# Peptides against a protein of PDB entry 3S8F, part 180

Target 1, 157 residues: chain A of PDB entry 3S8F
Amino acid sequence: VLTLFVAVPSLMTAFTVAASLEFAGRLRGGRGLFGWIRALPWDNPAFVAPVLGLLGFIPGGAGGIVNASFTLDYVVHNTAWVPGHFHLQVASLVTLTAMGSLYWLLPNLTGKPISDAQRRLGLAVVWLWFLGMMIMAVGLHWAGLLNVPRRAYIAQV
Target 2, 166 residues: chain B of PDB entry 3S8F
Amino acid sequence: DEHKAHKAILAYEKGWLAFSLAMLFVFIALIAYTLATHTAGVIPAGKLERVDPTTVRQEGPWADPAQAVVQTGPNQYTVYVLAFAFGYQPNPIEVPQGAEIVFKITSPDVIHGFHVEGTNINVEVLPGEVSTVRYTFKRPGEYRIICNQYCGLGHQNMFGTIVVKE

## One batch from the design tools (peptide; made by RFdiffusion4, then SolubleMPNN)

Design b2_p20_1_s3 (from b2_p20_1, 13 letters changed)
Fold by OpenDDE base, seed 3:
Parts: structure tokens; sequence; C-alpha cells
Structure b2_p20_1_s3 (fold): chain B 157 residues (1-157), chain C 166 residues (1-166), chain A 20 residues (1-20)
């Protein structure tokens, strides 16, 4: 239980980001409990990518709490569950944030805006990446709960 | 304008921070609830037991694989298992169906895994430390032991077998 | 309360999955 308090700073950071998103959405004309979400710039891959990363980080963070729990960790440790957690945290949040950073950084460094075609392609890339990661993560977590071992090419399940 | 925006941001942050703390306690409560209703088949860790990995092959209960299975009582056995690069000793491990088996597992070299398919036995094996797992095999047959901790070039081929006899 | 119940339901599913 004490170990779970390590998550407090991380949660504070994550929800501060959420607060920033809500503020941004409301500045863009969004109203109500959920209207601010629709008002966010979903047409910009530099925005969409890290946000999708954050969405993937939510179940990943929940899994982190499970992994940090002594009793529950015994069940999931060194099973496919752990790679599932990694792919949500690293291959989703970190990777998508990197992708989003590139979509912002490259146009600014070159001084040339991305074309509409490039923008649409970028959106397709990050959404497909997110979808693929979610499918794989669900599969890995499911396999982990079925006691499929980590770092093994064979399983009876 | 900046001041107004700053105040607005602070208000949102306070709300989300409160939510975050609430969620933390919710998760703790839910985990506690889950564990209170069922242990999820978790095997409790035994007492800390240490061994010298440099001599474990030469002397002691792990030294002779022919003496690895020890009957400790009626329908009770202790099995002294070595996980090494790259295999398990003894192999196969033969135990009777329905008997309570206490596995005492250690390593003479590097960290290995001890994952028994079809069971909830899944522990890391550290040199110098004895892992203790208690299990009763209800079904006869062969159970594969898989190393799920990377231990070197032959890791992927490191398997053992537990044979449960009727 | 509805959110809490939803999470409880998820935890029950998790428990059941861990028992499999």
Amino acid sequence: as target 1 above (157 residues)
Amino acid sequence: as target 2 above (166 residues)
Amino acid sequence: SALLEAFLAQMRKLREALLE
C-alpha cells in the first residue's frame, strides 16, 4: 500500500495535463462537461498523437498499480501481462509523444508547414498506431491473465 | 487576461488533483476489496532461506538429483530443484498425484525463472536464495517447466518436466 | 456512485480472470 503512494506525483502530473486540455478546449469554445473535448484540435497529428498516448497511459497506469501490488504482482509477474504494460507505457505514450513531437518540430525547424496530405497521412499513422497498440496490449494482458509466460516462445494456453 | 487565465487554470488543476487523489484511494480500496473476497490463488512466500551458490552443487540437498525428492510425511514431499544454465535438476521431477509438494528451488549460476504450465507456480530463482513453493497436483500427466527470466544464450531452450504419477 | 460501481465490476472481472 505504501508503494502505491509513489504514483501520487505521476498522477498529479497526468491530471495537470488533463486540466490543461480542458482549459484549452474551453478556450476553443467547448462548453459543458464533455464539450471541451470535441473542441480540441483533433485535425492536428501533433496534438492527436500525444493525447492518444495519454489515453493508452490510463489503463497502463492502472496496470502499474496492479504490478506494484505485492499480491497481484505474484500473479502477473513474468507473464505476458508485463509486456502488455510496457507497450501501453512505452510503445504508446512515449512513442506517440515522440511522433507528435516530430509533427511539430520538423515544420518549425524547416520553416515549412506540412501539406494537407501530410497532415492527413500523419493522422492516419497515429490513429493506426494507437489502434494496433491497443489491440496488442489487450491481447498481451489477456494472455498474461491466462498465465502465458513472458520471454518464452511457447505456451500451453 | 493572463491573470484571469491563470486563475482558471488553477481552478481546473485543483479539481483534477482532487479527482486524482480520490482515484488513488479508489484503486487501493478496490484492490483491498478484491483481496478480501479472494486471494486469487496466490502462494505465500516462505521464510527467507539463503544458500551458497558456489557450493550448492557439491554439498547439501541439491547436490544429488537422485535424492532431490524427499518424502517428509504421509502424502507430503519436498523437491530440491536446481535451475541452471540451461536446464533444471532433476529432470524429470517425478511426484505422485494428490501429494502436497514443497519445491525448494535455487540457482548455482544466474537468475532463472521457474514457471510451471497448468499451475500457478511462477517464481524467480536467485543464486544464494531458496524459493519455496507449495503445490498439490490434482491431475496426472506432464507439466512443463519454463524459464521466463532471461538467463543467457540458451534461455529459449531451457525447459524441464514434472511428471505426476497416479 | 455509478463510476464506483463500474470500477467494482471491472475489479470483479479482474479477480475472475486471475482465478482462471
Scores: peptide ipSAE 0.027, ipTM 0.764, DockQ to the pose 0.033
Fold by OpenDDE base, seed 1:
Structure b2_p20_1_s3 (fold): chain B 157 residues (1-157), chain C 166 residues (1-166), chain A 20 residues (1-20)
Amino acid sequence: as target 1 above (157 residues)
Amino acid sequence: as target 2 above (166 residues)
Amino acid sequence: SALLEAFLAQMRKLREALLE
């Protein structure tokens, strides 16, 4: 039923977001092929969080294609691969976006800017969350490929 | 100014569009890699077969676990397996090494999993449907059956055993 | 070639998966 074509509009959406990031970075003085990345506001957890979420969402999207494939799903279905995919999609993108939104929303609702200490703490939280999620996700996908079953406390491997 | 900004945005979009297409091919390549490395000996599923879950325990090939293993030809067997809350029958399932085994698996109650360790046998078992998996055990020994679909309070203890005889 | 046949078989599976 051409199910995998769903990935096309998703990729198109992704490139527009990426294009917006590049444009923003260049407006902030970034130059060159990668200089625009450095120019983005990496000191703001409200920015960093959703961007890291997007980065985690990329391999998750690739996994989505695998999961939607009839022949490949046979290999990975109901293995540790599946929760690995979920953690990239939900616990990475959705959760980090929510975190980022919170870092923006609370200061605006209260009318008080976050302190420098709070900002630094927020950055630490977001980066550590991302790192932990990536480690766990890689581990789960790896275990899934080794045929470790989902929803079971026991495995042969 | 608006015109310049528009051109700049278009340039970025074109670049990232090209990148997105490239990534699409990367995804396809990853799929190909997965196929090449992890799909050896994939067991094709049979056609959709239905059964009445309310009577499957009382009549038919699943009713008597003592008659669950049926020889259908030279070195060919069909095994009628029930996955239920919370176990499998027959248990153990005894089959000969090197024989072609066709598992016919169904459930009388809720959805279960049928994951056989050391094999690529991994299917969901739905009440009212028969899951068909064809496999040949090349090595003798015991193979554990694991339920990998949540099926209730006893799910974590739902195991079975396949004994492959020399 | 056995290698070529194996490759083609995998490509067929891939095609089926992608066009489902």
Scores: peptide ipSAE 0.007, ipTM 0.759, DockQ to the pose 0.024; fails the geometry check
Fold by OpenDDE base, seed 2:
Structure b2_p20_1_s3 (fold): chain B 157 residues (1-157), chain C 166 residues (1-166), chain A 20 residues (1-20)
Amino acid sequence: as target 1 above (157 residues)
Amino acid sequence: as target 2 above (166 residues)
Amino acid sequence: SALLEAFLAQMRKLREALLE
């Protein structure tokens, strides 16, 4: 009951963000069911970073429901599953959002736009970060389901 | 024009809201399905039992590790386990194969973990509270107990052993 | 809680039905 009480507003918020993205994409000339996605500014690391964070947050949010479930939490609690969840929520969403914020904030504060090389480097960093985080998160969740404990350096799996 | 834009935004929000609700039901269904098809078993917790962590080492069933394993019936045992900084008592815990074991676990100091490798036994141990876990070891051998809750400088080396005898 | 127990009871019934 409590999980659903929190989950509903969170989902509503998340999908309103998605709605905003769709609107933005359509304003940029995107049409059709998915054409608006391609129209979004994927060449801007300040945009790509937080969006990738949001994508990572989706499975993380689902995991949050699992972690809050009494019966399912028994399976995953204090296993590698938990840090896997954290890396999706914090090291992906929060970190990537922070990265994106910096890509916007620094040029504005300094009055100097980023060079094309810096932009491309930023895109590479963000995408590589996301890829690495997804690999690690999947691995941690998998290990957690195999009952690998967290806060332990060895497991008899 | 701005009003038109706002109206369009609302339309998209309504669509995504409907999608969000649908996804919510999907997640609930998946959880329900997982619970319904899960066959690993749930270890039932006993009634909430409290103990004084300051005296648990001196008096009571946890005080003497030599008397920690108590036969309570035919092929039934209760094991009184202390999780402390940094180890478990008794160590090793010796139990018969195929016996129903009720673990009564508490801590005299800080919060610890009680994670038995090769089993689904995984509980936190709080000072002042008794954790109750019921399990039957089907295979003989050694089962390592791992602390999966940070408890201090020696946390990483906090291990115990359950020896299941034929 | 009573609600939790009721829910679990229903899920157990469902499990039993699915495992038949």
Scores: peptide ipSAE 0.020, ipTM 0.730, DockQ to the pose 0.021
Fold by OpenDDE base, seed 4:
Structure b2_p20_1_s3 (fold): chain B 157 residues (1-157), chain C 166 residues (1-166), chain A 20 residues (1-20)
Amino acid sequence: as target 1 above (157 residues)
Amino acid sequence: as target 2 above (166 residues)
Amino acid sequence: SALLEAFLAQMRKLREALLE
């Protein structure tokens, strides 16, 4: 139980970001419980990328709680479940955030805005990345639950 | 405007923080529920036991692989296993079908894994500590032991075998 | 719903495996 308290700062951070998104959406004219989501700038890859990262981070965070559980960790430890977890945390959240940051940073550093074509390409890249990561993550978690070992080239199943 | 914005952000943050705490309790509740209703098959952690990894090969129950399998009672055995770079000792491990096996596993060198395919045996093996796992093999045959903790250049080839005899 | 059912089925399989 004490170990689960480690989840508190992470959850606080994640939901603080969500709070910022809600604020931004409402400033952009979004109304209601979910209307603010649609009002967010989904046409900007610098925005979409980290948001998709956050979406991938949610199940990853839940998995983190599982991994931190003494009894449940026994089931999933050193199986494909673990790579599934940190690919959501690192290869999704961190990587997509980095991508988003790049889409913001480069135009500012160069003084040249991205073209519409580059913007559309950026959107395609981050969405495809997210999709691929979700497929891989689901597969890894599933394999982990089937007791496929981590760090092994061979498995029973 | 800045003050209003900050105030609004604070309000949303408070709401989402409350939600986060609620979700935390939900997760804890789910874990608690699972533990309360589905405890069968869970192998509890054994009592912490320490050994000297520098002498474990020379003296003690792990020193002689020929005496690694010890019958402790009717249909009960203790198996003293070493996980080392890069293999297991004894290898193969021979145990009878249907017997209650207590594995006492340690390492003389680095951290290894002890994952037995076809079973729920999956533990890390730390030098200086003894991992204790209790299991009963219901089916005869060969069970492969896989090292699932990176332990060096030969990690991928580190395998063992448990032979369960009828 | 289908995904949920699939998940639950997998969890049942996991439980069965743990009981082996």
Scores: peptide ipSAE 0.021, ipTM 0.762, DockQ to the pose 0.022

Design b2_p20_1_s4 (from b2_p20_1, 11 letters changed)
Fold by OpenDDE base, seed 5:
Structure b2_p20_1_s4 (fold): chain B 157 residues (1-157), chain C 166 residues (1-166), chain A 20 residues (1-20)
Amino acid sequence: as target 1 above (157 residues)
Amino acid sequence: as target 2 above (166 residues)
Amino acid sequence: SPLVEGFLATMEELRRSLLE
């Protein structure tokens, strides 16, 4: 009950952020239904990281609603599905947001901008992290749907 | 200017909020659908039943593993299972193929899991509470019981077996 | 509505698959 209640403001926040991104993209010259996405600053790891986190959070958030559903939770509870869920939430959104924050915070704290090499490395790190998280999350969710138990080192399937 | 930007932001926000609301309704609809159809193909749980975990080993239907399997009717059995640190009793649990089995599971110590491989039986077992699960084994053989709730140092080795006889 | 029917059919299929 509480989870579903919290889901409402969370969704509102998420989509208001999306609205801000659309506006920013359009200000940067993006046009059309999806052109604004391409216009966003994808060359900045401080931007890319939290955005990728948000993207990973979408299926995780949906999964949260599933987990909060009585009947659906019966299917997925205490299976590998659950670790898949919170890895999307914590290891994707929270971690990537933290990583992205560092790419903004450290230059500001030190007063020194990051080098181009550091920028490129940051992009590589963030994208690779996201890719790894998605692979793991998909695997865990899939395993969970196959009734692979949580907190066990063995499984029938 | 600021005013123009504000109006533009509001327009996009309205659109995205509408989308958000639409998605919310989709999720609610999915929940409603599952609630409406949850009885189909789902193992039903029994009513909430309480038991004293401090005496469950000494008296009552869980006290004697040899008496744990009780025939309650034609082709119907009740099995009183204890999940404890670190195992299950009785072990093995022997039941006939094709019979309706009512598992009544409780714990004398800490929270455990009761996950039967090859089935949809997957419940948490709380001290002081009796978990009731109904299932009919259609295939003979051995089914492993796995504890999927951390219960201590021996958690990883906590297994049981259900033997379904032809 | 074909869309609604399609959605419900998909959901039912998913539900059945999860319960197998």
Scores: peptide ipSAE 0.000, ipTM 0.731, DockQ to the pose 0.028
Fold by OpenDDE base, seed 2:
Structure b2_p20_1_s4 (fold): chain B 157 residues (1-157), chain C 166 residues (1-166), chain A 20 residues (1-20)
Amino acid sequence: as target 1 above (157 residues)
Amino acid sequence: as target 2 above (166 residues)
Amino acid sequence: SPLVEGFLATMEELRRSLLE
């Protein structure tokens, strides 16, 4: 009940962020339904990281609703599904947001901008991190649906 | 100009909020559909039952593993299972195929899991509470019980077995 | 939508899992 109650304002907040991204993209010259996405600063790891985190948060949020549902939670509780959910919420959203924050904060604190090489490396790290997390999360959710238990090193499947 | 920008932002927010609400209703509808159409092979008890974890080993239906399986009716059994650090009793649990089994599970020490492979039986076992699960094994054989709640250094080795006889 | 279809498939799988 509590999770479902929190889900509403959380969704509103998330989509408000999306609205801000659309506005920003359009200010940067993007047009059409999706052109604003391409106009966003995808060359900046400080931007890409938290955005990828948000993308991972979408299925994670949906999973949160599942985990909070009585009958559905019975299916997924204490299975690999739960770690899959966590890795989307914590290891993706929180971690990538932290990474993005560092890419902004460190240059700001030191007064030294990151080099182009560092920028490219940062982009690679963020994208690879996201890719790895998505693969793992999909696998964990899949395994969870097959009743693979969490906190156990063995499974019948 | 600033006011114009704010107005534009609001327009986008309204659109995205509408989309958000639509998605919310879709999710709720899917959950509702599941609730309306689902049937469970495991029936949990709706009544909370409590027990003293400090005495459960000495007195009561969990005290003697040899008497843990009780026939309560024709093709009906109650099994009093104790999940402890680090194992289950009785072990193995022997029940007939096709019989309706009511598991009464509790713990004398810490929280454990009761996850039966090959079934949808998956409950947490709390000291002081009795977890009740009703299930009918349709296939004979051995079903492994796994603890899926961390309970200490021996957690990973905490296993039990349900033997379903033909 | 592939996303919707995927979600529906997941939900159906969860529903069916209750019967196992």
Scores: peptide ipSAE 0.013, ipTM 0.732, DockQ to the pose 0.028
Fold by OpenDDE base, seed 1:
Structure b2_p20_1_s4 (fold): chain B 157 residues (1-157), chain C 166 residues (1-166), chain A 20 residues (1-20)
Amino acid sequence: as target 1 above (157 residues)
Amino acid sequence: as target 2 above (166 residues)
Amino acid sequence: SPLVEGFLATMEELRRSLLE
């Protein structure tokens, strides 16, 4: 049980970021319980990408707690659950953050703003990536709970 | 202005930190609930047992596959299994239905997996260590053993079979 | 392609060698 306290710093960081997002949304005119979300710059792929990464990181983090529990890890270890977990962590948060950073960095390095077409394309890429990752991750976690083994091309179920 | 902004940010952070703490306890509670309701499915960890991987094939209970299945009591057996590159021995493993089986699994070479389909048997097998798993097969038939830890070029073909006899 | 066929043949050979 004490091992789970390792999650405290991560949770603190995650929810501090969430707090910053709420503050930013409210500064942009968002009101109410959820209005601040709508007020965030969802038209900017440099913003959308890392935020979607954070959203994927939430269930991944929860899964991390499961994986860190020796009792629950017995159930999920070396099953499809594990790749489902790190795809949420690496292929969603890290990758999407990198994508978002690129959408910010390249315009600044070149001194040229992205065109509207490039912006729309970027949004499409980021959203499609996120959607695909979520579908795959859910499938992998589901398969893992059905005891589908990791690193095997066959399964009973 | 800076002071007001800072104070506002802190207020939001405090709220979200409280939420984060609450969620942490929710997760702990879920773990506790799972343990309380699913204790029968949890196999207790055994004592760490070590073996010399360099001699395990030549001497000891793993040396002879023909002697791998040992009856230790009424309706109770111990099976000494080797996971190696790339297979299992004995293969097949023959055990009676309804008997309590204690698997003692080790490796003479590299790390392998021991995943038995249709069961909750799923352990990593480390050279120099003995993995102990207790299981009772309720249904007769064949159960496939799958290596779920990468162990080399032949990993994908590394399978075994447990035959449960009536 | 010859490359794919070669790969598959090698895999089949390996499978047989390990299971026999």
Scores: peptide ipSAE 0.005, ipTM 0.761, DockQ to the pose 0.008
Fold by OpenDDE base, seed 3:
Structure b2_p20_1_s4 (fold): chain B 157 residues (1-157), chain C 166 residues (1-166), chain A 20 residues (1-20)
Amino acid sequence: as target 1 above (157 residues)
Amino acid sequence: as target 2 above (166 residues)
Amino acid sequence: SPLVEGFLATMEELRRSLLE
């Protein structure tokens, strides 16, 4: 139980980010419980990418708690569940954040804004990446719950 | 105004922090409830048992695969298993259906996995330590042992078999 | 879909197991 208190700083950080997003959305004219979400700059891949990463991080974080729990880890350890967790944390949050950073960094470094075509392509890339990652992650977690081992190319299931 | 903006942000943060704390307690409560109602299939480890990986092949209960299966009581067996690069010993492991089997697993070389398909047996095997798993096979047949911990070039081909006899 | 049903069934089985 005490180990779970390690999650406190992480939760504080996560929800602080959420608070920042809400503030930003409301600053952009969004109102109500959900209107602020729509008001966020969803047309900017530099914004969308890390936000999608955060969305993937939510179930990944929950999985982290599971993996850190002694009794629950017994069920999922060294199964496909663990790679599923990795792909949510690293291949989703970290990777998408890197992608988003790139979409911001390159235009700023070069002094040239991205074209509309590049922007649309960027949006397509990050959304498709997120979708594919979520599909794979769900599959891996599902397989893990069915006791499919990690680091193995075959399974009885 | 930066001050006003910061103040507004703090207000939102306070709300979300309260939510985060509430969720934390919910998670803790759920875990506590689960632990109180079920063990989640956990088999607690016994006393830490150590073995010398450099001599485990030459002497002791793991040295002779022909002596690996030891009857310890009525319908009770202990099986001394070595996980090594790249396989398991003995192979196959032959045990009776319905018998309580205590697996004593160790490694003479590197860390391996011991995952038995169709069961909840899934442990890492560390050189110098003995992993103990208790299981009763209710169904006869063959159960494949898979190494789920990378152990070298032959890792992907490291398999064993447990044969449960009627 | 069969996939969704399978997933839900697995989750339900897990839930029941944890409540036993």
Scores: peptide ipSAE 0.023, ipTM 0.767, DockQ to the pose 0.026

